# Peptides against a protein of PDB entry 8YVU, part 59

Target 1, 39 residues: chain A of PDB entry 8YVU
Amino acid sequence: PQLCYILDAILFLYGIVLTLLYCRLKIQVRKAAITSYEK
Target 2, 160 residues: chain B of PDB entry 8YVU
Amino acid sequence: TWLTVLKKEQEFLGVTQILTAMICLCFGTVVCSVLDISHIEGDIFSSFKAGYPFWGAIFFSISGMLSIISERRNATYLVRGSLGANTASSIAGGTGITILIINLKKSLAYIHIHSCQKFFETKCFMASFSTEIVVMMLFLTILGLGSAVSLTICGAGEEL

## One batch from the design tools (peptide; aimed at target 1 Y5 G15, target 2 V30)

Design b2_p26_7_s4 (made by RFdiffusion4, then SolubleMPNN; from b2_p26_7, 17 letters changed)
Fold by OpenDDE base, seed 2:
Structure b2_p26_7_s4 (fold): chain B 39 residues (1-39), chain C 160 residues (1-160), chain D 39 residues (1-39), chain A 26 residues (1-26)
Amino acid sequence: as target 1 above (39 residues)
Amino acid sequence: as target 2 above (160 residues)
Amino acid sequence: as target 1 above (39 residues)
Amino acid sequence: DLLELALIFLLLIIQRFFDLLLKKLS
């Protein structure tokens, strides 16, 4: 049971980091698309 | 402004609210199907006995759907309706949080009273399972409440 | 603990899916940047 | 895109749940 909780914590942290990175990438893609449209 | 941000995320908030409602409903259905809550001793599943996963899910689902429809059709009457629904959902969410906290306290108390060192004991397993589900539902309810409040603020801002 | 293992499985699957989506998005950003550089 | 965002939020909720469980167990 302790190993399960530790794994949950690691997966939680990983998920948060991935979510933040995904949001940042999505913003970059949107900015790139807007810049391409203005050209 | 914060209001502008909320307006842009209105559809997302509505979808989140619906999703939260669906997950709560799923948890309720699974628990009711797997466990006979009526025969479980104690108040470990008090939130389920109160039917919160069901009526709460209905309120959140209706609120979320109204919010999405209001955003898509951009009609004044829908905005007012969504505002009312989100307000009601916010109240329901607050009540749900209270119920879940009470259930969590009871579950934890049960674990402490029975000195649940042996996880494989049926009573301790049920109490632990209840605690985990209640915590999940509590988080979902908090998210739903946050979404409903955000939508309420957005709707109120549109009325001003 | 059984619920913990189920949650671990879900979080693991989610992490894999997010990683794949992140990689795809990163490739799109790179392609957009290359296209912008060629213009 | 909205569905993906919703899924991410759902995962964040689940993760927060586990974090709280871990805090209680520690």
Scores: peptide ipSAE 0.501, ipTM 0.803, DockQ to the pose 0.108; fails the geometry check
OpenDDE base, seeds 1, 3, 4, 5: peptide ipSAE 0.497, 0.495, 0.494, 0.494; ipTM 0.802, 0.801, 0.804, 0.801; seeds 1, 3, 4, 5 fail the geometry check

Design b2_p26_8 (made by RFdiffusion4; failed a check: a stray cysteine)
Pose (drawn by RFdiffusion4):
Structure b2_p26_8 (pose): chain A 39 residues (1-39), chain B 160 residues (1-160), chain C 29 residues (1-29), chain P 26 residues (1-26)
Amino acid sequence: as target 1 above (39 residues)
Amino acid sequence: as target 2 above (160 residues)
Amino acid sequence: CYILDAILFLYGIVLTLLYCRLKIQVRKA
Amino acid sequence: SVESTLCYILDAIIFLYFIVATLLYC
């Protein structure tokens, strides 16, 4: 009954999860590009 | 096979360490700049007053930088420094967890007894704001400490 | 406030959809 | 006034994560 930032609290978790998943995907793709471009 | 997986997966731990160090400065500067932290009737601030946002800001940052640079550049003396910075960051997080827990204990002791019936917007909006902020910081610090301890136990993997 | 929260509430849907598309594309690669 | 400032600063910090995630996507 006192909403706004209670609903806005889980959005910070949503932001943290996405900003870590994108970093993990970028590092993984960079490693895959290095391993595939060597030969 | 846990050692190989932890070794090959290393620099993302430094990414989340540096993300914790970067996001800790913003909260610390905003909270310590918007209003004085020594004239609170409920003395709510028991973590920002102890320097915790500025105690592990350029502390986690250096551990994350060393861990990122470790796989980029395999320096002779950088490997030794990375383990020390990781275990010092593990100790700093261990202290931060307990200080933040006693900050939650005091904030709940303030808001619990006759200070404010039901939710906020009666007399102490700052008390609920500080409680929510500290809970978010505690969760983020747990996330960061878990990765710091995982990197600390991955980095040695050998005698000395 | 509430509407401001709603405007950035769907930005996560599109961001996750593009993230899944990138994942499937990289899997194909 | 201070309460509204703090609410908008918190929304700005959460909104910054979505900018950083878009930049990482590009």

Design b2_p26_8_s1 (made by RFdiffusion4, then SolubleMPNN; from b2_p26_8, 20 letters changed)
Fold by OpenDDE base, seed 5:
Structure b2_p26_8_s1 (fold): chain B 39 residues (1-39), chain C 160 residues (1-160), chain D 39 residues (1-39), chain A 26 residues (1-26)
Amino acid sequence: as target 1 above (39 residues)
Amino acid sequence: as target 2 above (160 residues)
Amino acid sequence: as target 1 above (39 residues)
Amino acid sequence: SLVEKLLAEYLSLISSLFLLTTELLK
């Protein structure tokens, strides 16, 4: 049971990091799309 | 630049793979230090008897290190080496998953056969502990395999 | 303890899905960058 | 014992990998 909590903490941290990276990438894609539309 | 972001992502995947390998090694070391696996009856620790935490962690560590080095030096020979290492790590991860699933089935079967209602019995405690460790190792192996496959695809895309 | 294992499964699935989505988004960004470079 | 020697070698390998990982993270 204690190992489960440690795994939860690691997975939670991993999920947060991935979410932040995904958001940054999504913003970049949107900026690229806007720039392509203005051309 | 976008290329810099992509490189940072590869580094992140490599670091994740190395971290996974280190965690696997730590768990393997703890289990081997606390339990005399050779004297434990049954196949509850079959994955440990096969040395999976050791060789699996080595493969993942090498793959992660090569990925980081390849990204830092941006040399063609390192890219090929990383691709080879990631492929080997992917194969090792698949084999590891198979071994861990077999171990998990044996551990669960042991718990069911002995009707382990008393958690504090030595045999039932060991079986439960083994099951927990095997589940953790399975998750880590799947994460490592996912990282290795992702790095392999990225490396293959750079060569094409 | 049972809730911990369920949470682990959900977080693990979430991590896999996010990784796949991130890879797809990354590929799209790369394709967009290549297309912009060819113009 | 053989087991103790193997354990010592394994621990040494883990330590080396940990140090290498730490250097790569810098």
Scores: peptide ipSAE 0.444, ipTM 0.808, DockQ to the pose 0.051
OpenDDE base, seeds 1, 2, 3, 4: peptide ipSAE 0.425, 0.436, 0.453, 0.432; ipTM 0.803, 0.816, 0.813, 0.805; seeds 1, 2, 3 fail the geometry check

Design b2_p26_8_s2 (made by RFdiffusion4, then SolubleMPNN; from b2_p26_8, 19 letters changed)
Fold by OpenDDE base, seed 5:
Structure b2_p26_8_s2 (fold): chain B 39 residues (1-39), chain C 160 residues (1-160), chain D 39 residues (1-39), chain A 26 residues (1-26)
Amino acid sequence: as target 1 above (39 residues)
Amino acid sequence: as target 2 above (160 residues)
Amino acid sequence: as target 1 above (39 residues)
Amino acid sequence: DVVEKLRQFLLELIKSLFILTLELLA
């Protein structure tokens, strides 16, 4: 059971990190798109 | 800007908040249906005794729905209502986290004191089950609070 | 314990989905960057 | 009946989230 809880914590942290990275990447895509339209 | 990103994600955050609320409500309903919490002595189910799954779910659901409606209709009065609801939901989420942490501490203390080596013992099983449910609800509450805060910031930005 | 395993499964699936989405988004960013440099 | 209604609601919500995610990715 302890291993299960540890796995839950790791997976939860991983999910949060991936979500943040996804958001950052999405912002970068949007910025790149805006820059391409301004040129 | 960060505000612009939040505006684009408002609907998603609202839906996430509603989903979180529904999951919390489901857990609360299941626990109440399987166990008579009122007859259980101790503070193992303190969060449930306080009715957090119910009122928390209501607050998050209302906040999420208002946020979605506000985004779709783009009406000023709805924006204000959504901001108020999200603020209330944020406060409720913070309170819920506090209650859940207290419940978690009590549950862990109970497990430690009784040296629950036998999982099949009724008291130890209930304590372990409560701990697991509380942890899940804590995670959901954190997610709900995050969404509510994000929506609040977005709404505040629209008022400026 | 069973609930912990269920949570692990859900979080694992979520992590996989996010990873796939991140990869797709990363490819899009790269394509957008290449297109911007060619203009 | 209540549990079944709740399940249907959850399924619809998940479906809506999935569609929204796809729209955000497009």
Scores: peptide ipSAE 0.471, ipTM 0.795, DockQ to the pose 0.142
OpenDDE base, seeds 1, 2, 3, 4: peptide ipSAE 0.490, 0.476, 0.506, 0.499; ipTM 0.819, 0.818, 0.822, 0.821; seeds 1, 2, 3, 4 fail the geometry check

Design b2_p26_8_s3 (made by RFdiffusion4, then SolubleMPNN; from b2_p26_8, 19 letters changed)
Fold by OpenDDE base, seed 1:
Structure b2_p26_8_s3 (fold): chain B 39 residues (1-39), chain C 160 residues (1-160), chain D 39 residues (1-39), chain A 26 residues (1-26)
Amino acid sequence: as target 1 above (39 residues)
Amino acid sequence: as target 2 above (160 residues)
Amino acid sequence: as target 1 above (39 residues)
Amino acid sequence: SVKEQLLSELLSLISSLFDLTLRLLQ
């Protein structure tokens, strides 16, 4: 049971990191789309 | 800028692969330190007896390191080497998943045979502990395989 | 303990889905960058 | 003592990888 909680913590942290990276990438895509419309 | 983003993602995948490998090694080391695997029934820790956490972690670590080095140096020969290493690590990961699934089935069968009603019984505790470790190793192996495959696809895309 | 395993499964699935979405988004960004270089 | 040293080295490697990951995220 303790190992399960440790795994949950690792997976949760990994999920948060991936979510942050995804958000950053999404913002970059939006910025690129806006710059292409201005040209 | 886009090439830089792709490089950062490759580095992230490489780091993830190395981290997964290191966690697998840590689990292997912990199991070897806490449990005398030689004295435990072979079916419960078959993956550990086969040395999967060690050789699998080594393959993933080498693949991840090569991927990071290849990305940083932008050398064509390193890219090819990384692609080869990632492919090899992907195959190793797939084999590892198969071994872990077999081990999981054996562990579950062991729990079923002993009719573990009391968790505090030594045999039931060991079987549950082994099952938990195998599940953790399975998740880590899947993550490592995912990273290795992703790196392989990225490397193949750069060569084309 | 059962809830912990269920949480692990959900977090694992979430991680896989996020990774796939991230890859798709990355491919889209790459395609957008290539089209901007051709113009 | 050898096992403890290996564990310490592994922990050091993990910590270095985490630091590298954090640097890549910044």
Scores: peptide ipSAE 0.515, ipTM 0.821, DockQ to the pose 0.099
OpenDDE base, seeds 2, 3, 4, 5: peptide ipSAE 0.511, 0.510, 0.505, 0.508; ipTM 0.824, 0.819, 0.824, 0.815; seed 4 fails the geometry check

Design b2_p26_8_s4 (made by RFdiffusion4, then SolubleMPNN; from b2_p26_8, 20 letters changed)
Fold by OpenDDE base, seed 1:
Structure b2_p26_8_s4 (fold): chain B 39 residues (1-39), chain C 160 residues (1-160), chain D 39 residues (1-39), chain A 26 residues (1-26)
Amino acid sequence: as target 1 above (39 residues)
Amino acid sequence: as target 2 above (160 residues)
Amino acid sequence: as target 1 above (39 residues)
Amino acid sequence: SVLEKLLSFYLSLILSFFLLTLKLLS
């Protein structure tokens, strides 16, 4: 049972990191779209 | 061909081996640091007593490192060395799986014999903990063996 | 303990979905960069 | 990256085997 909680913590951390990376990429796509619209 | 696909993923397979080895070492060190295995009743930690997390991790680490170096430098002598190391790692992985299965059987038998109704009993808790760790290590060893075999096949294909 | 394993499964599924979405976004960013270079 | 995809695939396999083992033990 304790190992299950450790695995949950690792997976949770991985999910947070992926979410942050996804948000950064989404912001980059939005910036690129705005720049393309201004040209 | 399958060989071409394996060659493209050779670096990934090597990294996977190293990662598997590191996780095995972490489990070994944690168990050895927290628990005095020598004073635990039964053979529920037989794989740890045999030192498998340590020597197995060493073999997988060496195999993975050699595979990565061989891919990056693309030297013939490194390819042969990687092939030998991966073959040795495959044998070690197979042996490790056997040891872990035996340990798992002993742990499960222990739980069954003692009729662990009270989970909070120290003996039942240790047996359950051992079972969980052994299962995790078994899966990691299977993954390591798979990567080592794949790298061996890839290296053999390059020699032919 | 059963709830812990269920949580692991949910977090794992979430990680897979996020990885797929991240790959899609990365492809979109690459396409946008190529289009911007051609203009 | 291709490496991240492959890592996620391996993690998925590990989890699948883990769940299968738990099912067999229950």
Scores: peptide ipSAE 0.464, ipTM 0.782, DockQ to the pose 0.030
OpenDDE base, seeds 2, 3, 4, 5: peptide ipSAE 0.465, 0.458, 0.453, 0.432; ipTM 0.780, 0.779, 0.798, 0.763; seed 2 fails the geometry check

## One batch from the design tools (peptide; aimed at target 1 T19, target 1 (a further copy) Y14 L18 R24)

Design b2_p27_1 (made by RFdiffusion4)
Pose (drawn by RFdiffusion4):
Structure b2_p27_1 (pose): chain A 39 residues (1-39), chain B 160 residues (1-160), chain C 29 residues (1-29), chain P 27 residues (1-27)
Amino acid sequence: as target 1 above (39 residues)
Amino acid sequence: as target 2 above (160 residues)
Amino acid sequence: CYILDAILFLYGIVLTLLYCRLKIQVRKA
Amino acid sequence: ILNQITILLILSFIFLILVIVLFFSFL
């Protein structure tokens, strides 16, 4: 009954999860590009 | 096979360490700049007053930088420094967790007994704001400390 | 406030859809 | 692909900053 930031609290978790998943995907793709471009 | 998986998956831990260090500064500067932290009737601030946002800001940042540079450049003396910075960050996080837990204990002791019936917007909006902020910081610090301890245990993997 | 939260509430849907598309594309690669 | 991922990562950082700014908009 006192909403706004209570619903806005889980959005910070959503932001953290996405901003870590993109970093993990970028690092993984960079490693895969390095391993595939050597030969 | 845990050691190989932890070794090959290393610099993301430094990414999350540096993300924790970077986000810690924004909260710390905004909270310590918007209003004085020594004239609170409920003395709500028990973590920002102890320097915790500025205690592990350029502390997690250096451990994350060393861990990121470790796989980028395999320096002779950087491997030794990376383990020390990881274990010092583990101790700093261990302390931060308990100080943040006693900050939650005091904030709940303030809001719990006759200070404000039901939710906020009666007399102490700052008390609920500080409680939510310190809960978010505690969760982020748990996330950062889990990765710091995982990197500390992964880094040795050998005698000395 | 509430509507401001709603405007950035669906940004996550599109961001996750593009993230899944990138995942499927990289899996094909 | 790497450029597409970099752009989406920058947008995710901007989204996280906007979520943090929304928290401090209550203050």

Design b2_p27_1_s1 (made by RFdiffusion4, then SolubleMPNN; from b2_p27_1, 17 letters changed)
Fold by OpenDDE base, seed 1:
Structure b2_p27_1_s1 (fold): chain B 39 residues (1-39), chain C 160 residues (1-160), chain D 39 residues (1-39), chain A 27 residues (1-27)
Amino acid sequence: as target 1 above (39 residues)
Amino acid sequence: as target 2 above (160 residues)
Amino acid sequence: as target 1 above (39 residues)
Amino acid sequence: ILKELDELLARAIELLLSILDLFFSLL
């Protein structure tokens, strides 16, 4: 059971990092779309 | 700009692959040091007996290192070498996944046969521990394979 | 212990889905950048 | 911020490579 909790912690941390990266990329896509619309 | 982005991605994938390989190697070493796998009844640790954590980690480490070196030096000969290493690592990863799945099936079958209602029985504890480690190794192998395949695609794109 | 394994499975699936979405989003950013360069 | 992130990533990669070299030296 302790190993399972350690794995959960690692996967949780990985998920948080990926979510942050995804959010940053999504913001970049939105900015690019706005810039293309203004041209 | 595009080449710079691809380079950064390749380096990131290489680092991820090396990290995955190192974690797999560490887990393999810890398991071999703490547990006498040879005296464990059944094929619960068949992947460890086959030495998968070691050779798999070596293949992924070499692939990741070659990918990083290839990206840094940006030489044509290194690109081909990296592509070859990534392909080899992808094959090794696929083989490793197959071995781990077989091990997982044996472990699950063992748990089911012994009807492990009492977690305090040494055999049930070891089977559960084995299953947990095999699952972790499987996840790490999938991540490593994903990185190796991604690097292979990037390398193939540079050759075209 | 069963809840821990279920959580691991959910987090793993979440990680895979996020990776796929990240790849798709990255391809979209690339397409948007190419389109902006051709204009 | 992006430049600092790139520098941090580069340092992390260098550290990882150093660790790998250490492991290969121990083999």
Scores: peptide ipSAE 0.430, ipTM 0.802, DockQ to the pose 0.062
OpenDDE base, seeds 2, 3, 4, 5: peptide ipSAE 0.429, 0.422, 0.421, 0.421; ipTM 0.816, 0.811, 0.804, 0.800; seed 4 fails the geometry check

Design b2_p27_1_s2 (made by RFdiffusion4, then SolubleMPNN; from b2_p27_1, 18 letters changed)
Fold by OpenDDE base, seed 3:
Structure b2_p27_1_s2 (fold): chain B 39 residues (1-39), chain C 160 residues (1-160), chain D 39 residues (1-39), chain A 27 residues (1-27)
Amino acid sequence: as target 1 above (39 residues)
Amino acid sequence: as target 2 above (160 residues)
Amino acid sequence: as target 1 above (39 residues)
Amino acid sequence: ILEELDKLLELTIELLNKILDRLFSLL
């Protein structure tokens, strides 16, 4: 049972990190699309 | 540019494989150090008795290392070697998942049969602990397999 | 304890989905970068 | 080197099969 909670914490942290990375990447894609449109 | 991108992805995937392998080894060693698996009745730790954490970690580590080396040296022969290693790691991962699922089913069945309401009973505790470790190992193995398959696809694309 | 295992499963699924989305987005960023270099 | 790698791969597969057989024999 305690190990389950530890796993939950790790998975939760992983999910947060991936979400942040995804958001950052999405912003980069948007910036790249805008730059391509202005040319 | 596409090749450079693929190379960066390969390196990242290789590092992920190595990391997964190291975590699997750590779990394997911890379980082996804390629990005398030989004295545990049943197939609760069948995956550990099979040495899966060890050989699986070795395969993933080798695959990851070869992928990184192949990327760094840009040698055609290394690309093929990396592809072979990644394929082997993918097979190993698939086998590991199968073993872990079987172990998980046995552990869950054991818990159900013994109506493990008392957490302090040694057998129930061991079965629960095994189940937790197996689930963790399963997750790591799935991640490793995903990385190995991705590397295999990338390597196959370079050979074509 | 049962809730912990359910949470683990949900978080794991979420992690897989996010990883796939991240990979897809990364490929898109790379395609955009290649297109910008050829212009 | 490629031939050696192929041999190594075959050896690995064979070893894996042996391990699987041992696992099935224990089950």
Scores: peptide ipSAE 0.408, ipTM 0.795, DockQ to the pose 0.022
OpenDDE base, seeds 1, 2, 4, 5: peptide ipSAE 0.412, 0.429, 0.420, 0.382; ipTM 0.790, 0.801, 0.804, 0.796; seeds 1, 2, 4 fail the geometry check

Design b2_p27_1_s3 (made by RFdiffusion4, then SolubleMPNN; from b2_p27_1, 18 letters changed)
Fold by OpenDDE base, seed 2:
Structure b2_p27_1_s3 (fold): chain B 39 residues (1-39), chain C 160 residues (1-160), chain D 39 residues (1-39), chain A 27 residues (1-27)
Amino acid sequence: as target 1 above (39 residues)
Amino acid sequence: as target 2 above (160 residues)
Amino acid sequence: as target 1 above (39 residues)
Amino acid sequence: VLEELEELLRLAVELLLQILNRFFSLL
């Protein structure tokens, strides 16, 4: 039971980190798309 | 191609938000049906008494739906509307998190005060159960907030 | 305890989905970078 | 219609902020 809660916390943290990374990557894709269009 | 991918991502985020909302609503409904919260002593279920699963689910559902509609119609007015709805849902999610944290603190305090060595005591069991549900609701609310924020960022980037 | 396991499953699924999306987005960034280098 | 929707959204956000502030004040 305690292990389950620890796993929840780890998975939750992982989800947050992935979401942040995804957002950063999405911003990069947008910047790249804008640069390609100007070109 | 890139716009199509972004649209698919927005749709996915919207679906995730709706799903999160539905799960929250289901949990709220189940808790309300199984537990007579009105007869439970204390504020262990304060988040449920406040109707958070219901209004939170509605806000997230509306935000998700608007995001999907905005993506499908690709109209500037819908983008703005979606951005606003997602912002509102994000604020609602933040409020929900706050309420859930308060509820969690009260539940934990209750468990601590009663020194629940015997888990089979009805009061201790209810407090533990409420804590577990509140933690789940908190997690779902954070997921909903994450989706709403993501959609807001997507919408803001389309307006720029 | 059962709720914890359900939460773990949901979190795990969410993490997998986010990872797939991140990978997809990363591939897009790489493609955009290659296209910008060829111009 | 869009301007009205934006105003409605602004009102909703303001209401939400007020609710949040009230909740934080109750904490």
Scores: peptide ipSAE 0.419, ipTM 0.806, DockQ to the pose 0.023
OpenDDE base, seeds 1, 3, 4, 5: peptide ipSAE 0.406, 0.406, 0.406, 0.415; ipTM 0.787, 0.802, 0.805, 0.799

Design b2_p27_1_s4 (made by RFdiffusion4, then SolubleMPNN; from b2_p27_1, 17 letters changed)
Fold by OpenDDE base, seed 3:
Structure b2_p27_1_s4 (fold): chain B 39 residues (1-39), chain C 160 residues (1-160), chain D 39 residues (1-39), chain A 27 residues (1-27)
Amino acid sequence: as target 1 above (39 residues)
Amino acid sequence: as target 2 above (160 residues)
Amino acid sequence: as target 1 above (39 residues)
Amino acid sequence: VLEELDRLLKLTLELLQKIIDRFFSLL
């Protein structure tokens, strides 16, 4: 049971980091798309 | 530049592989030190008996290290070496997943046969503990495989 | 304890899906960058 | 062997921290 909670914490942290990276990448894609339309 | 972003991502994936390998090795060592697998009757620890935590950790560590070195030196020969190591690591990871799934099935079958309602029985506790460790190792192996495949795709893209 | 294992499975699946989405988004960004250099 | 492993782990953690710090500096 304690190992399960540790695994949950690691997975949760990994999920948060990936979500932040995904959001950042999505914002970059949107900015690139906007810049391509203004040209 | 996009190349700098890609390099940072490769480094991150390589670090993830090394970390996964170290965790797998640590778990393998802890299990071997705490539990005398030789005295445990049955195939509950078949993945450990096969030495998967050790050789799997070595393959992932080598793959991760080669990926980081390849990224830093930006040499064509290192890219090829990293691609080869990542491919080998991916195959090892796939094999490891298969072994772990088989072990998990055996552990679950053991728990079901003995109707382990009383977790205080040594055999039931060991089977439950084995199941937990196998699930953790399976997760780590899948993460390692994902990183190795990602690095392989990145390396293949640089050779084209 | 059973809830912990279920949470592990959900978090694991989420991590895989996010990784795939991240890879897909990264490929899209690369394609957009290549198209911007050819103009 | 354990000391060497700890040293490698620390080096890896330092590298990870540097990456994280650079990531936050770009935000």
Scores: peptide ipSAE 0.420, ipTM 0.808, DockQ to the pose 0.037
OpenDDE base, seeds 1, 2, 4, 5: peptide ipSAE 0.420, 0.417, 0.405, 0.415; ipTM 0.804, 0.806, 0.805, 0.792; seed 1 fails the geometry check

Design b2_p27_2 (made by RFdiffusion4; failed a check: a stray cysteine)
Pose (drawn by RFdiffusion4):
Structure b2_p27_2 (pose): chain A 39 residues (1-39), chain B 160 residues (1-160), chain C 29 residues (1-29), chain P 27 residues (1-27)
Amino acid sequence: as target 1 above (39 residues)
Amino acid sequence: as target 2 above (160 residues)
Amino acid sequence: CYILDAILFLYGIVLTLLYCRLKIQVRKA
Amino acid sequence: LPQLCYILDAILFLYFIVLTLLYCRDL
């Protein structure tokens, strides 16, 4: 009954999860590009 | 096989360490700049007053930088410094967890007994705001400390 | 406030959709 | 203090824009 930031609290978790998943994907793709471009 | 997986997966832990260090400065500067932290009737601030946002800000940052540079450049003396910075950051997080827990204990002791019936917007909006902020910081610090301890136990993997 | 929260509430849907598309594309690669 | 909540929400809004642009670029 006192909404706005209670619903906005889970959005910060959503932002953290996405901003870590993108970093993990970028590092993984960079490693895969290095391993595939060597030969 | 846990050691190999932890070794090959290393610099993301430094990414989340440096994300914690960067996001700790913004909260700390905003909270310590918007209003004085020594004239609170409920003395709600028990973590920002102790320097915690500025106690592990350029502390987690250096551990994250060392861990990121470790796989980028395999320096002779950088490997030794990375383990020390990781275990010092583990100790700092251990202390930060308990100080944040006693901050939650005091904030709940303030809001619990006759200070404000039901939710906020009666007399102490700042108390609920500080409680929510500290809870978010505690969760983010748990996330960061888990990765710092995982990197500390992955980095040695050998005698000395 | 509430509507401001709603405007950034669907940004996550599109961001995750593009993230899944990138995942499937990289899996194909 | 309610104003700070708007500033915090604006910073989160900016983060989502920046992350969407990075996905579009990498895609």

Design b2_p27_2_s1 (made by RFdiffusion4, then SolubleMPNN; from b2_p27_2, 11 letters changed; failed a check: too like the target's own chain)
Amino acid sequence: LKELLIQLDAILFLLGIVLLLELKRDL

Design b2_p27_2_s2 (made by RFdiffusion4, then SolubleMPNN; from b2_p27_2, 13 letters changed; failed a check: too like the target's own chain)
Amino acid sequence: LLELLRLLDAILFLYFLLLLEELKREL

